# Designs tried in a protein design run: peptides against a protein of PDB entry 5EG6. Part 4

Target 1, 151 residues: chain A of PDB entry 5EG6
Amino acid sequence: RLRSQTVSTRYLHVEGGNFHASSQQWGAFYIHLLDDDESEGEEFTVRDGYIHYGQTVKLVCSVTGMALPRLIIRKVDKQTALLDADDPVSQLHKCAFYLKDTERMYLCLSQERIIQFQATPCPKEQNKEMINDGASWTIISTDKAEYTFYE

## One batch from the design tools (peptide; aimed at target 1 N18 G65 I114)

Design b1_p9_5 (made by RFdiffusion4)
Pose (drawn by RFdiffusion4):
Structure b1_p9_5 (pose): chain A 148 residues (1-2, 6-151), chain P 9 residues (1-9)
Amino acid sequence: RLTVSTRYLHVEGGNFHASSQQWGAFYIHLLDDDESEGEEFTVRDGYIHYGQTVKLVCSVTGMALPRLIIRKVDKQTALLDADDPVSQLHKCAFYLKDTERMYLCLSQERIIQFQATPCPKEQNKEMINDGASWTIISTDKAEYTFYE
Amino acid sequence: EDIHWYTAK
């Protein structure tokens, strides 16, 4: 959110995009700290905590973003030292692992990476673009099937 | 900058 500004992470046309009309449901998988990038990867059980490495995989298309470090957001900053459980409707930032402070970010409908601004005296914090702050929530679905 | 994604296996 930038209420009219609300966009959702979604996959269509073979790309991740920030949609104003549809939202995707993504599996969030915990990965070990030393797992490497690839089309194949190992996931682990447990509750998601800030600072941990995760993979987001589209439940519809199966496509995934690169490894991300989920970080807590305070106003406009990513807190790199935060390690508590990720909770419903928390604001989060996704750092693209092994990059120069590049975060998952939207530019209108586009999904891009955007570099964070290091903080002056508080070096456990990085300033992030408004499009790099994401609210997380668990999802569910009901399905009914009938024929005449 | 641009970002990438792939089909997970």

Design b1_p9_5_s1 (made by RFdiffusion4, then SolubleMPNN; from b1_p9_5, 6 letters changed)
Fold by OpenDDE base, seed 3:
Structure b1_p9_5_s1 (fold): chain B 151 residues (1-151), chain A 9 residues (1-9)
Amino acid sequence: as target 1 above (151 residues)
Amino acid sequence: MDMTSFLAK
């Protein structure tokens, strides 16, 4: 009898000044809502309210304070990112993080590294972009969460 | 309001 393959979960983590994916450790991140016209920088103004797909956010590590560039959080449908979805963000759905002001670049896991993946246009579906599985994420709230996910 | 979450795959 052969043992069945074990599938492990990977988590976004910050270590040694770098973002990476770990099966053993996970980082807690603040997801801050920004105005659409907020400029890139270490200092930014956080907006109050529920986060919706299509809005601009900042991911900040709660321990190190390290942050990713401005992102647009987008809803995922199978292997596509939806460009026009605007409903409240829910942990019941997969999401993708588009790097703002890039040519279809998304936050992506490749092996243990966090990279940028360029999505391709979806033929005859202008409101969708094709992404890989590595660019699809699940958000899970912690005990420190100050946000109620829409169900 | 801000989310405090971890990202998983």
Scores: peptide ipSAE 0.288, ipTM 0.831, DockQ to the pose 0.049
OpenDDE base, seeds 1, 2, 4, 5: peptide ipSAE 0.123, 0.249, 0.240, 0.218; ipTM 0.745, 0.805, 0.786, 0.793

Design b1_p9_5_s2 (made by RFdiffusion4, then SolubleMPNN; from b1_p9_5, 7 letters changed)
Fold by OpenDDE base, seed 2:
Structure b1_p9_5_s2 (fold): chain B 151 residues (1-151), chain A 9 residues (1-9)
Amino acid sequence: as target 1 above (151 residues)
Amino acid sequence: MELSSFLAK
């Protein structure tokens, strides 16, 4: 039996040609580093190097090849996304995925759906935006293309 | 390039 919580925890997954959040399955994704000036598209140029917060990335499903729009990976502090953090991305910290060139839209889990959630400006801290828990992600490295949980 | 998955709650 899987020891991790499967009721409240969900995983990004691609099923039926759509991104969704699954309690039972997780997909493996390539995180591609892009130039800050890289345009949106299905074809993109990948940069070498370690990913830092604030940089532009593409998430691509290793199985289907489906990709999300360009994202800015941002560091999360409690219920806020940090706008100015630029240290290397760490699995020790939660992150948020800002939809590039949007009005504070973040990749968000809502029930079993993946949606865009509009963050609220932090009134007292200009370098932070308030996000909900569904927009706070934990990165897990994997060598598996896809895994299904069994009880 | 490493593979990653993502958790949310």
Scores: peptide ipSAE 0.270, ipTM 0.844, DockQ to the pose 0.045
OpenDDE base, seeds 1, 3, 4, 5: peptide ipSAE 0.109, 0.254, 0.282, 0.228; ipTM 0.762, 0.829, 0.845, 0.820; seed 4 fails the geometry check

Design b1_p9_5_s3 (made by RFdiffusion4, then SolubleMPNN; from b1_p9_5, 7 letters changed)
Fold by OpenDDE base, seed 4:
Structure b1_p9_5_s3 (fold): chain B 151 residues (1-151), chain A 9 residues (1-9)
Amino acid sequence: as target 1 above (151 residues)
Amino acid sequence: MELTSFLAK
């Protein structure tokens, strides 16, 4: 007999001044495109255009205004993040959020917490690194069934 | 600007 896993679905949410993962509440976020050389800060310059994988983004809670650090949005293939994908972001694919200027740290769901998870390099595929399921996110439009990323 | 949410497994 093999052990069965219980799968829980959670949403990124902001409560009490903290990011967390909620089974009941979901946050609405702005995704701001940044220049690759944009520095970290509470104030940032938003770049115009469609968001592509590999680009730097800021996630800002529409209610609280709280933001995560600069992230690089990356395409996900199964349980790997693609390092060189640069096509437009599509809701047809899951995505991962690499925390910029870290050692392969990704935004990750762990129980009710939002943490950083360190991806493992893929020795045979240099353009990929392995992430866990909690680091694979589905982007959902708040008002549309399908979404094309643009600011 | 369109709003999005994020769902994790």
Scores: peptide ipSAE 0.261, ipTM 0.815, DockQ to the pose 0.045
OpenDDE base, seeds 1, 2, 3, 5: peptide ipSAE 0.220, 0.241, 0.212, 0.140; ipTM 0.811, 0.818, 0.793, 0.765; seed 5 fails the geometry check

Design b1_p9_5_s4 (made by RFdiffusion4, then SolubleMPNN; from b1_p9_5, 7 letters changed)
Fold by OpenDDE base, seed 4:
Structure b1_p9_5_s4 (fold): chain B 151 residues (1-151), chain A 9 residues (1-9)
Amino acid sequence: as target 1 above (151 residues)
Amino acid sequence: MEFTSFKAK
């Protein structure tokens, strides 16, 4: 038998110059598409087009303008991040944000904090990395009140 | 479960 589990929901938020996870307040972020060869910096060139998994993105707080480092948005299957998925990003699917140029570090929620969590390689599946639940995110469009996700 | 709103661009 599968046990029932209560799921706690938290939102990415910026307060006091820091990223944190709030159960009450949610932040609105711009997700910008970058070229794969775009360098890290506060100033960056935004690429036109629809975002696909595997591409480099910048998350920028719409209120404060604070940004996270360059991320690669990856598709999530169960508790694994897919390394080779390249279909269009959908808010109907969970996603993970790999910190570009790191050793499998992903944007992760830990209690009220936002941290980097190192994914574990999957020996038998080279195209997957094992992430924890805190590294699995759901994108909610600002123009949509409805969403579907699978646990 | 973690949620946040994004404005795609």
Scores: peptide ipSAE 0.037, ipTM 0.687, DockQ to the pose 0.087
OpenDDE base, seeds 1, 2, 3, 5: peptide ipSAE 0.033, 0.045, 0.034, 0.035; ipTM 0.628, 0.694, 0.660, 0.629; seed 2 fails the geometry check

Design b1_p9_6 (made by RFdiffusion4)
Pose (drawn by RFdiffusion4):
Structure b1_p9_6 (pose): chain A 148 residues (1-2, 6-151), chain P 9 residues (1-9)
Amino acid sequence: RLTVSTRYLHVEGGNFHASSQQWGAFYIHLLDDDESEGEEFTVRDGYIHYGQTVKLVCSVTGMALPRLIIRKVDKQTALLDADDPVSQLHKCAFYLKDTERMYLCLSQERIIQFQATPCPKEQNKEMINDGASWTIISTDKAEYTFYE
Amino acid sequence: TPISWYQAK
């Protein structure tokens, strides 16, 4: 959110995009700290905590973003030292692992990576673009099937 | 800067 500004992470046309009309449901998988990038990867059980490495995989298309470090957001900053459990409707930032402070970010409908600004005296914090702050919530679905 | 993604296995 930038209420009219609300956009959702979604996959269509073979790309991740920030949609104003539809939202995707993504599996969030915990990865070990030393797992490497690839189309194949190992996931682990457990509750998601800030600072941990995760893979987001579209439940519909199966496509996935690169490894991300989920980080807690305070106003406009990513807190790199935060390690508590990720909770419903928390603000989060996703750092693209092994990049120069590049975060998952929207530019209107586009999903891009955007570099964070290091903080002056507080070096456990990085300033992030408004499009790099994401609210997380668990999802569910009900299905009914009938025929005449 | 652009980002990339792939089909997960």

Design b1_p9_6_s1 (made by RFdiffusion4, then SolubleMPNN; from b1_p9_6, 5 letters changed)
Fold by OpenDDE base, seed 2:
Structure b1_p9_6_s1 (fold): chain B 151 residues (1-151), chain A 9 residues (1-9)
Amino acid sequence: as target 1 above (151 residues)
Amino acid sequence: MPLSSFLAK
């Protein structure tokens, strides 16, 4: 397949001890549900149950064990993260990962790097924050530890 | 049990 004809998708991946975005590789991550009052740390208590928007989660690389800080998974509507959505997380909807206890910082892709992007308050709707496309993610269930794409 | 997923864009 010609490269120009390939739909470009980027995946969250861990390589060389860092989180990055890859067009060819994706890592499998455990999304652990935490209690709302769980403290930050490498050691944490996992809670049973289905994950809902608004809940606190830990993303842990299945291969390396590296984890991101505590995140609140939020539902995305167009270019906004919903602050009050609490329905079960659906793979049919894009989501955003708010870094807990920050000033509207979200997990974001910029070029090949994973950064924090500060969302802008939505003046017209207090239950929404404006994010960029880089802060919008799609989660897909997998039973594989890692996948490398070959054209 | 935790959800095993990959994140894509």
Scores: peptide ipSAE 0.291, ipTM 0.844, DockQ to the pose 0.046
OpenDDE base, seeds 1, 3, 4, 5: peptide ipSAE 0.118, 0.275, 0.130, 0.270; ipTM 0.774, 0.827, 0.771, 0.834

Design b1_p9_6_s2 (made by RFdiffusion4, then SolubleMPNN; from b1_p9_6, 5 letters changed)
Fold by OpenDDE base, seed 2:
Structure b1_p9_6_s2 (fold): chain B 151 residues (1-151), chain A 9 residues (1-9)
Amino acid sequence: as target 1 above (151 residues)
Amino acid sequence: MPLTSFQAK
């Protein structure tokens, strides 16, 4: 018989200078709101205001300062990323992190690794892209039960 | 600016 793959909940974490998915440890990240026209780089200008889906953000590890590339935070509905949702981001929402200026690449969990996963266009709904479960991230607070996403 | 963590499976 074949060994079944174990599926477990993991957290986005930085260790050893790399982003990975940990079952034991969670990383605390700053979410920086950027202008839509902000260029990629280690230095960036942060905008004031609430974070909404569809906006460009930078995730920065609070411990190491390591950051991911510019992301567009998108709302998730089941196994699809919504391309046109623009409501405020909130705790316990499921979101997907689109790698900005890529061909439908999303931040994705694959075992212990963080990879890019290419979403598939939704055949019948142009405002959606099909993602896998590993590309769906649940937003959780590190220090509060509830808070608003703003700078 | 809130600190946030992320879960996936």
Scores: peptide ipSAE 0.428, ipTM 0.891, DockQ to the pose 0.045
OpenDDE base, seeds 1, 3, 4, 5: peptide ipSAE 0.392, 0.393, 0.421, 0.402; ipTM 0.875, 0.883, 0.890, 0.878

Design b1_p9_6_s3 (made by RFdiffusion4, then SolubleMPNN; from b1_p9_6, 6 letters changed)
Fold by OpenDDE base, seed 2:
Structure b1_p9_6_s3 (fold): chain B 151 residues (1-151), chain A 9 residues (1-9)
Amino acid sequence: as target 1 above (151 residues)
Amino acid sequence: MPLTSFLAK
């Protein structure tokens, strides 16, 4: 009997001027709500309010200030990103980060790297796109700027 | 402006 290879949890982290996926360290990020019409750039206007799925957000590293491009946070159902979910973002649910104004590109981890993964249209359900596990994220609120995990 | 950590499996 063969055992399946175990995959460890990885965390979004900034080190050496780059975003990466770390198995030992995680960074704290500001998640800023933006208007839907906000343009891309290092400078942006933050909108007040609770974040809902489908809204545009900016992820900014609390330590370095490095930011990812504008993202649309989407609700995840199994291996699919929901295109029309608009309920408040919950830490109980996984989410995906669609890179705004791209052809179905999502924030994804691949080994130690953070990449863009192109989702596949779901032929059976027009309101869903198929993503891989690396594009499915869990949000954890924190008051710490950075945490190193030790086992 | 909440602080948030992101993880994936």
Scores: peptide ipSAE 0.114, ipTM 0.754, DockQ to the pose 0.046
OpenDDE base, seeds 1, 3, 4, 5: peptide ipSAE 0.069, 0.091, 0.053, 0.109; ipTM 0.737, 0.760, 0.734, 0.752

Design b1_p9_6_s4 (made by RFdiffusion4, then SolubleMPNN; from b1_p9_6, 7 letters changed)
Fold by OpenDDE base, seed 2:
Structure b1_p9_6_s4 (fold): chain B 151 residues (1-151), chain A 9 residues (1-9)
Amino acid sequence: as target 1 above (151 residues)
Amino acid sequence: MELTSFKAK
């Protein structure tokens, strides 16, 4: 007889100078809105405004200051990332983080590691890319966070 | 700018 294995929930976290996924600890991250034309770098110019899907963002750990490369935050529908969704980002939404200027590489959970996962083009729908469950992230608030949104 | 956390399956 075969038994199913339970997969635990994990959180994006920074430890030991690296991004990882922890089942015990969660990180608090600043999401900085960038201009679409912003270049990659440790220094960047932040735009004012409410973040929408499809926009370029920088995720910065509030504790360590470590940042991921520029990402495009995309809406997730089941096992697909939506390429043209542009509605406002909100808590409890599922999102995917496309690494900008890559060939369909997304931020992905693999066990306790954070890796890049290459999405597959959706043959039936040009506005979607197929991702795995590890590339789907749920946006949640933190106990310490106070949000300010701009129109 | 927002301060958030992220959960994964």
Scores: peptide ipSAE 0.356, ipTM 0.864, DockQ to the pose 0.046
OpenDDE base, seeds 1, 3, 4, 5: peptide ipSAE 0.317, 0.172, 0.333, 0.348; ipTM 0.843, 0.779, 0.847, 0.854; seed 3 fails the geometry check

Design b1_p9_7 (made by RFdiffusion4; failed a check: a repeat of another design)
Pose (drawn by RFdiffusion4):
Structure b1_p9_7 (pose): chain A 148 residues (1-2, 6-151), chain P 9 residues (1-9)
Amino acid sequence: RLTVSTRYLHVEGGNFHASSQQWGAFYIHLLDDDESEGEEFTVRDGYIHYGQTVKLVCSVTGMALPRLIIRKVDKQTALLDADDPVSQLHKCAFYLKDTERMYLCLSQERIIQFQATPCPKEQNKEMINDGASWTIISTDKAEYTFYE
Amino acid sequence: ATAIWYPPT
């Protein structure tokens, strides 16, 4: 959110995009700190905490973003030291692991990576673009099937 | 994963 500005992470046309019309449901998988990037990867059980490495995988298309470090957001900053459980409707930032402070970010409908600004005296914090702040919530679905 | 997608800069 930048209420009219609301966009959702979604996959279509073979790309991740920030959609104003549809939202995707993504599996969020915990990965060990030393797992490497690839099409194949190992996931682990447990509750998601800030600072942990995760993979987001589209439940519809199966496509996935690169490894991300989920980080807590305070106003406009990513808190790198935060390690408490990720909770419903928390604001989060996703740092693309092994990059120079590049975060998952939207530019209108586009999904890009955007570099964070290091903070002056508070070096456990990084300033992030407004499009790099994402609200997380668990999803569910009901299905009914009939035929005449 | 079916594919890994990378965001551009």

Design b1_p9_7_s1 (made by RFdiffusion4, then SolubleMPNN; from b1_p9_7, 5 letters changed)
Fold by OpenDDE base, seed 4:
Structure b1_p9_7_s1 (fold): chain B 151 residues (1-151), chain A 9 residues (1-9)
Amino acid sequence: as target 1 above (151 residues)
Amino acid sequence: AKKVLYPPV
């Protein structure tokens, strides 16, 4: 037997100086690799290299130049973010964006808003944190440096 | 260096 499934999709987008989730429009974003010791600021130095899970990145809207705070990109396994994965980022897998220097806060879709969502520790698996579906993002790129994100 | 703007999150 066969079955079909329809999935609701939203895209990360910038409008009016704010990040939001759109059902119709998606934004293109630069994902910049930073050094682990790069400080937060309106200016930052971009590091060369292919992005790996666990590394610090900046998401910048290609149109508006609006940026999120420093993020650590993490690999997702089902509904968990992996804390120790360090392989190259793959578009075959969903990812999560941990807001650096927070208590397990992740970039999250909530209805039409982009918010921070606090992950729950996984007691039985110290290398994982439990995230909700809204904190799991799919990366679609036109090239290695330009990405779109959606749920 | 890249310069960016910070919206509320």
Scores: peptide ipSAE 0.151, ipTM 0.808, DockQ to the pose 0.341
OpenDDE base, seeds 1, 2, 3, 5: peptide ipSAE 0.025, 0.027, 0.030, 0.035; ipTM 0.603, 0.605, 0.606, 0.618

Design b1_p9_7_s2 (made by RFdiffusion4, then SolubleMPNN; from b1_p9_7, 3 letters changed)
Fold by OpenDDE base, seed 2:
Structure b1_p9_7_s2 (fold): chain B 151 residues (1-151), chain A 9 residues (1-9)
Amino acid sequence: as target 1 above (151 residues)
Amino acid sequence: AKAILYPPL
């Protein structure tokens, strides 16, 4: 009899100056809304308002200040990222983080590492890209006062 | 927004 491998939940976390996926620690991240034309850099202008799918965001660790490159938050349907969804981001819905200006690269969890995963085009649906499960994320707000997600 | 990120269960 073969035992099935058990997988614990992991959280995006920053430790030792690196992003990683931790089963023991979770990081609190600011999700900053940016303009679509905002350039890449450590300095950026944050927009007010609710975040919608398709918009550009910056993820910044609340403790270390370490940030990921500009991301486009996209809605996830099953194993696909939707390229044209623009409704408000819901904490109850899966999302994916496309690395802006890349060839279909998405923020992805692989074991304890955070990597870039290249999505493949959906052959039958031009408005979708196929991602793996590791590229799907759930967002939970940690501060109600800073709540910018759709209720 | 300030959030926790993790893979869907």
Scores: peptide ipSAE 0.364, ipTM 0.864, DockQ to the pose 0.073
OpenDDE base, seeds 1, 3, 4, 5: peptide ipSAE 0.345, 0.333, 0.305, 0.273; ipTM 0.852, 0.849, 0.826, 0.794

Design b1_p9_7_s3 (made by RFdiffusion4, then SolubleMPNN; from b1_p9_7, 3 letters changed)
Fold by OpenDDE base, seed 1:
Structure b1_p9_7_s3 (fold): chain B 151 residues (1-151), chain A 9 residues (1-9)
Amino acid sequence: as target 1 above (151 residues)
Amino acid sequence: AKAILYPPV
């Protein structure tokens, strides 16, 4: 019998000193809230409080301590990132991670690689940018005691 | 927040 192809979910993971997308392993990451004026660096000051879309965050691997550059977490509607959404980040809702101080570069999953994907501006909607499916992420909390997302 | 990140299914 012909069997349909089963596609496995890939997860953000750190291995060999690099971020990658793994179907076998998943990483747990701290999402740290930063001030909007926080400078780029390995050392940063973490703010308390709920994370809202549009805010600056730092993703840090809980095992290796490796971190991505400063990101702005943005709400996703279909294949667009919303630039002006500011409501609390909700678990299981799609989001995108804009690399701060770049020209519309977003954290993106491409096969086994984690890359930067340049979003396309929406001429008719200045508050939106078009992203691909790989630039959309789902966040689930692994430690509700430490942080509870808005429901 | 401590989270797992993966693309939407």
Scores: peptide ipSAE 0.344, ipTM 0.854, DockQ to the pose 0.073
OpenDDE base, seeds 2, 3, 4, 5: peptide ipSAE 0.324, 0.318, 0.184, 0.274; ipTM 0.845, 0.842, 0.736, 0.792

Design b1_p9_7_s4 (made by RFdiffusion4, then SolubleMPNN; from b1_p9_7, 4 letters changed)
Fold by OpenDDE base, seed 2:
Structure b1_p9_7_s4 (fold): chain B 151 residues (1-151), chain A 9 residues (1-9)
Amino acid sequence: as target 1 above (151 residues)
Amino acid sequence: AKSILYPPL
């Protein structure tokens, strides 16, 4: 399970005032759980508890304090983002970061840049959106005390 | 919490 805490992810870090992609670097970020009704802003209220898929989170660079817009963390199945998954976030699974209140835009690695990638609706499955591999992220908590694994 | 909002991508 994942809580509001410091996490690391590959291909995402802040340098020179910008988010960059690097194959060699793991960025350190605070992942903060927000209320579903929390407004966008540089100041926000953090919720306690375990993060579940479908919930709103903020990623804040632990070094610079730079943050991405509000994100919905979603479960990934193969190359699809699940829209209705609500179980606790597992570090064993890749996740996708939907940019809240957008038209299916997801945080994505493209070449050496971090971009928004527009997912394609899955014609056969309404509860899924098709994403690319660049929009699938692996996150690891930096606090071992918070490590939980599911069989 | 406080942060610096990154401009829209």
Scores: peptide ipSAE 0.284, ipTM 0.871, DockQ to the pose 0.538
OpenDDE base, seeds 1, 3, 4, 5: peptide ipSAE 0.222, 0.046, 0.229, 0.079; ipTM 0.823, 0.669, 0.834, 0.651

Design b1_p9_8 (made by RFdiffusion4)
Pose (drawn by RFdiffusion4):
Structure b1_p9_8 (pose): chain A 148 residues (1-2, 6-151), chain P 9 residues (1-9)
Amino acid sequence: RLTVSTRYLHVEGGNFHASSQQWGAFYIHLLDDDESEGEEFTVRDGYIHYGQTVKLVCSVTGMALPRLIIRKVDKQTALLDADDPVSQLHKCAFYLKDTERMYLCLSQERIIQFQATPCPKEQNKEMINDGASWTIISTDKAEYTFYE
Amino acid sequence: EDISWYQAK
């Protein structure tokens, strides 16, 4: 959110995009700290904590973003030292692992990476673009099937 | 900058 500004992470046309009309449901998988990038990867059980490495995989298309470090957001900053459990409707940032402070970010409908600004005296913090702050919530679905 | 994604296995 930048209420009219609300966009959702979604996959269509073979790309991740920030949609104003539809939202995707993504599996969030914990990965070990030393797992490497690839189309194949190992996931682990457990509750998601800030600072941990994760893979987001579209439940519909199966496509996934690169490895991300989920980080807690305070106002406009990513807190790199935060390690408590990720909770419903928390604001989060996703650092693209092994990049120069590049975060998952929207630019209107586009999903891009955007570099964070290091903080002056508080070096456990990085300033992030407004499009790099994401609210997380668990999802569910009900299905009914009938025929005449 | 641009970002990339792939089909997970």

Design b1_p9_8_s1 (made by RFdiffusion4, then SolubleMPNN; from b1_p9_8, 5 letters changed)
Fold by OpenDDE base, seed 3:
Structure b1_p9_8_s1 (fold): chain B 151 residues (1-151), chain A 9 residues (1-9)
Amino acid sequence: as target 1 above (151 residues)
Amino acid sequence: MELSSYKAK
């Protein structure tokens, strides 16, 4: 289970006040759990507890303090984001970051830039939408955390 | 589309 804590991810890092991508660099971030009704802003209230898929989170660079807009962390199955998954976030699974209150926009790595990528609805499965590989992320916890494997 | 960011307080 992932708690509000410090995490790291490949590619994503902050330099000169902007988000950049590099295959040889890692960025460290705080992932903060928010209330579902928390408003967007530079100031926000952090909740305690384990983070579950479907919940609202904030990513803050541990070095610079730069933050991204509110995100909904979603579970990834192959190249689809699951809209109704609500189990605890695990390092065993890839995740996607939906930009809250957008039309299917996800945090995406494209070349050496971080962009918003619009997912495509899955016509046969209403609980899924199609994303590309650049929108799939791996989270590595830098703090002690408990992770449970679910089959 | 580029992603905006800001300093968290």
Scores: peptide ipSAE 0.128, ipTM 0.788, DockQ to the pose 0.911
OpenDDE base, seeds 1, 2, 4, 5: peptide ipSAE 0.024, 0.036, 0.087, 0.061; ipTM 0.530, 0.648, 0.754, 0.737

Design b1_p9_8_s2 (made by RFdiffusion4, then SolubleMPNN; from b1_p9_8, 6 letters changed)
Fold by OpenDDE base, seed 2:
Structure b1_p9_8_s2 (fold): chain B 151 residues (1-151), chain A 9 residues (1-9)
Amino acid sequence: as target 1 above (151 residues)
Amino acid sequence: MELTSFQAK
C-alpha cells in the first residue's frame, strides 16, 4: 500500500544562519528597492518609492539582518513568471524572485530548503518563463492594514 | 518601511 504525500504550506524563514522554508515559523523581511544599476554587495543604496514588478529588490531578514542576493521581483500568472509586468506590488499577489544576472534562476522552495530553480523559456510567449509552484511566493504583509510595498 | 513575509507550497 502506497500513500500519497501531502503538500504543506511553508514560509520563507531564516534559521541557523540560513534561509529555509518553515511550516511552523515565518520570517519578517524588509524589501528594499534598489536602482537597476545597483551592484551586488552587503552594502547597498535604497531608493525611495513604491515597489513595482520588474524592479530590483533586496530582501533582508528583520531579525538576523541576513539578505538574499539582488532579486528582480516578477509577477506570476499561473505557472509562469511575467517578464514585463510593471504594476505595483501588492499584498496577496503571487510573485517570483529572479536572481539578478543569472540564467533564469528563481528563488524556489524544495521541501524545507530554499534553492535556485531554473525557469524554462516559454515557447509560445516571449514575455513569460515557466516556473514551478515552489518558485511562486504569496506576498503576505505583517501589518493588518491594507498594504502596498513602498519606501 | 513595512515588513512582509512570503508563503509557498
Scores: peptide ipSAE 0.440, ipTM 0.892, DockQ to the pose 0.045
OpenDDE base, seeds 1, 3, 4, 5: peptide ipSAE 0.417, 0.418, 0.415, 0.422; ipTM 0.884, 0.887, 0.886, 0.889

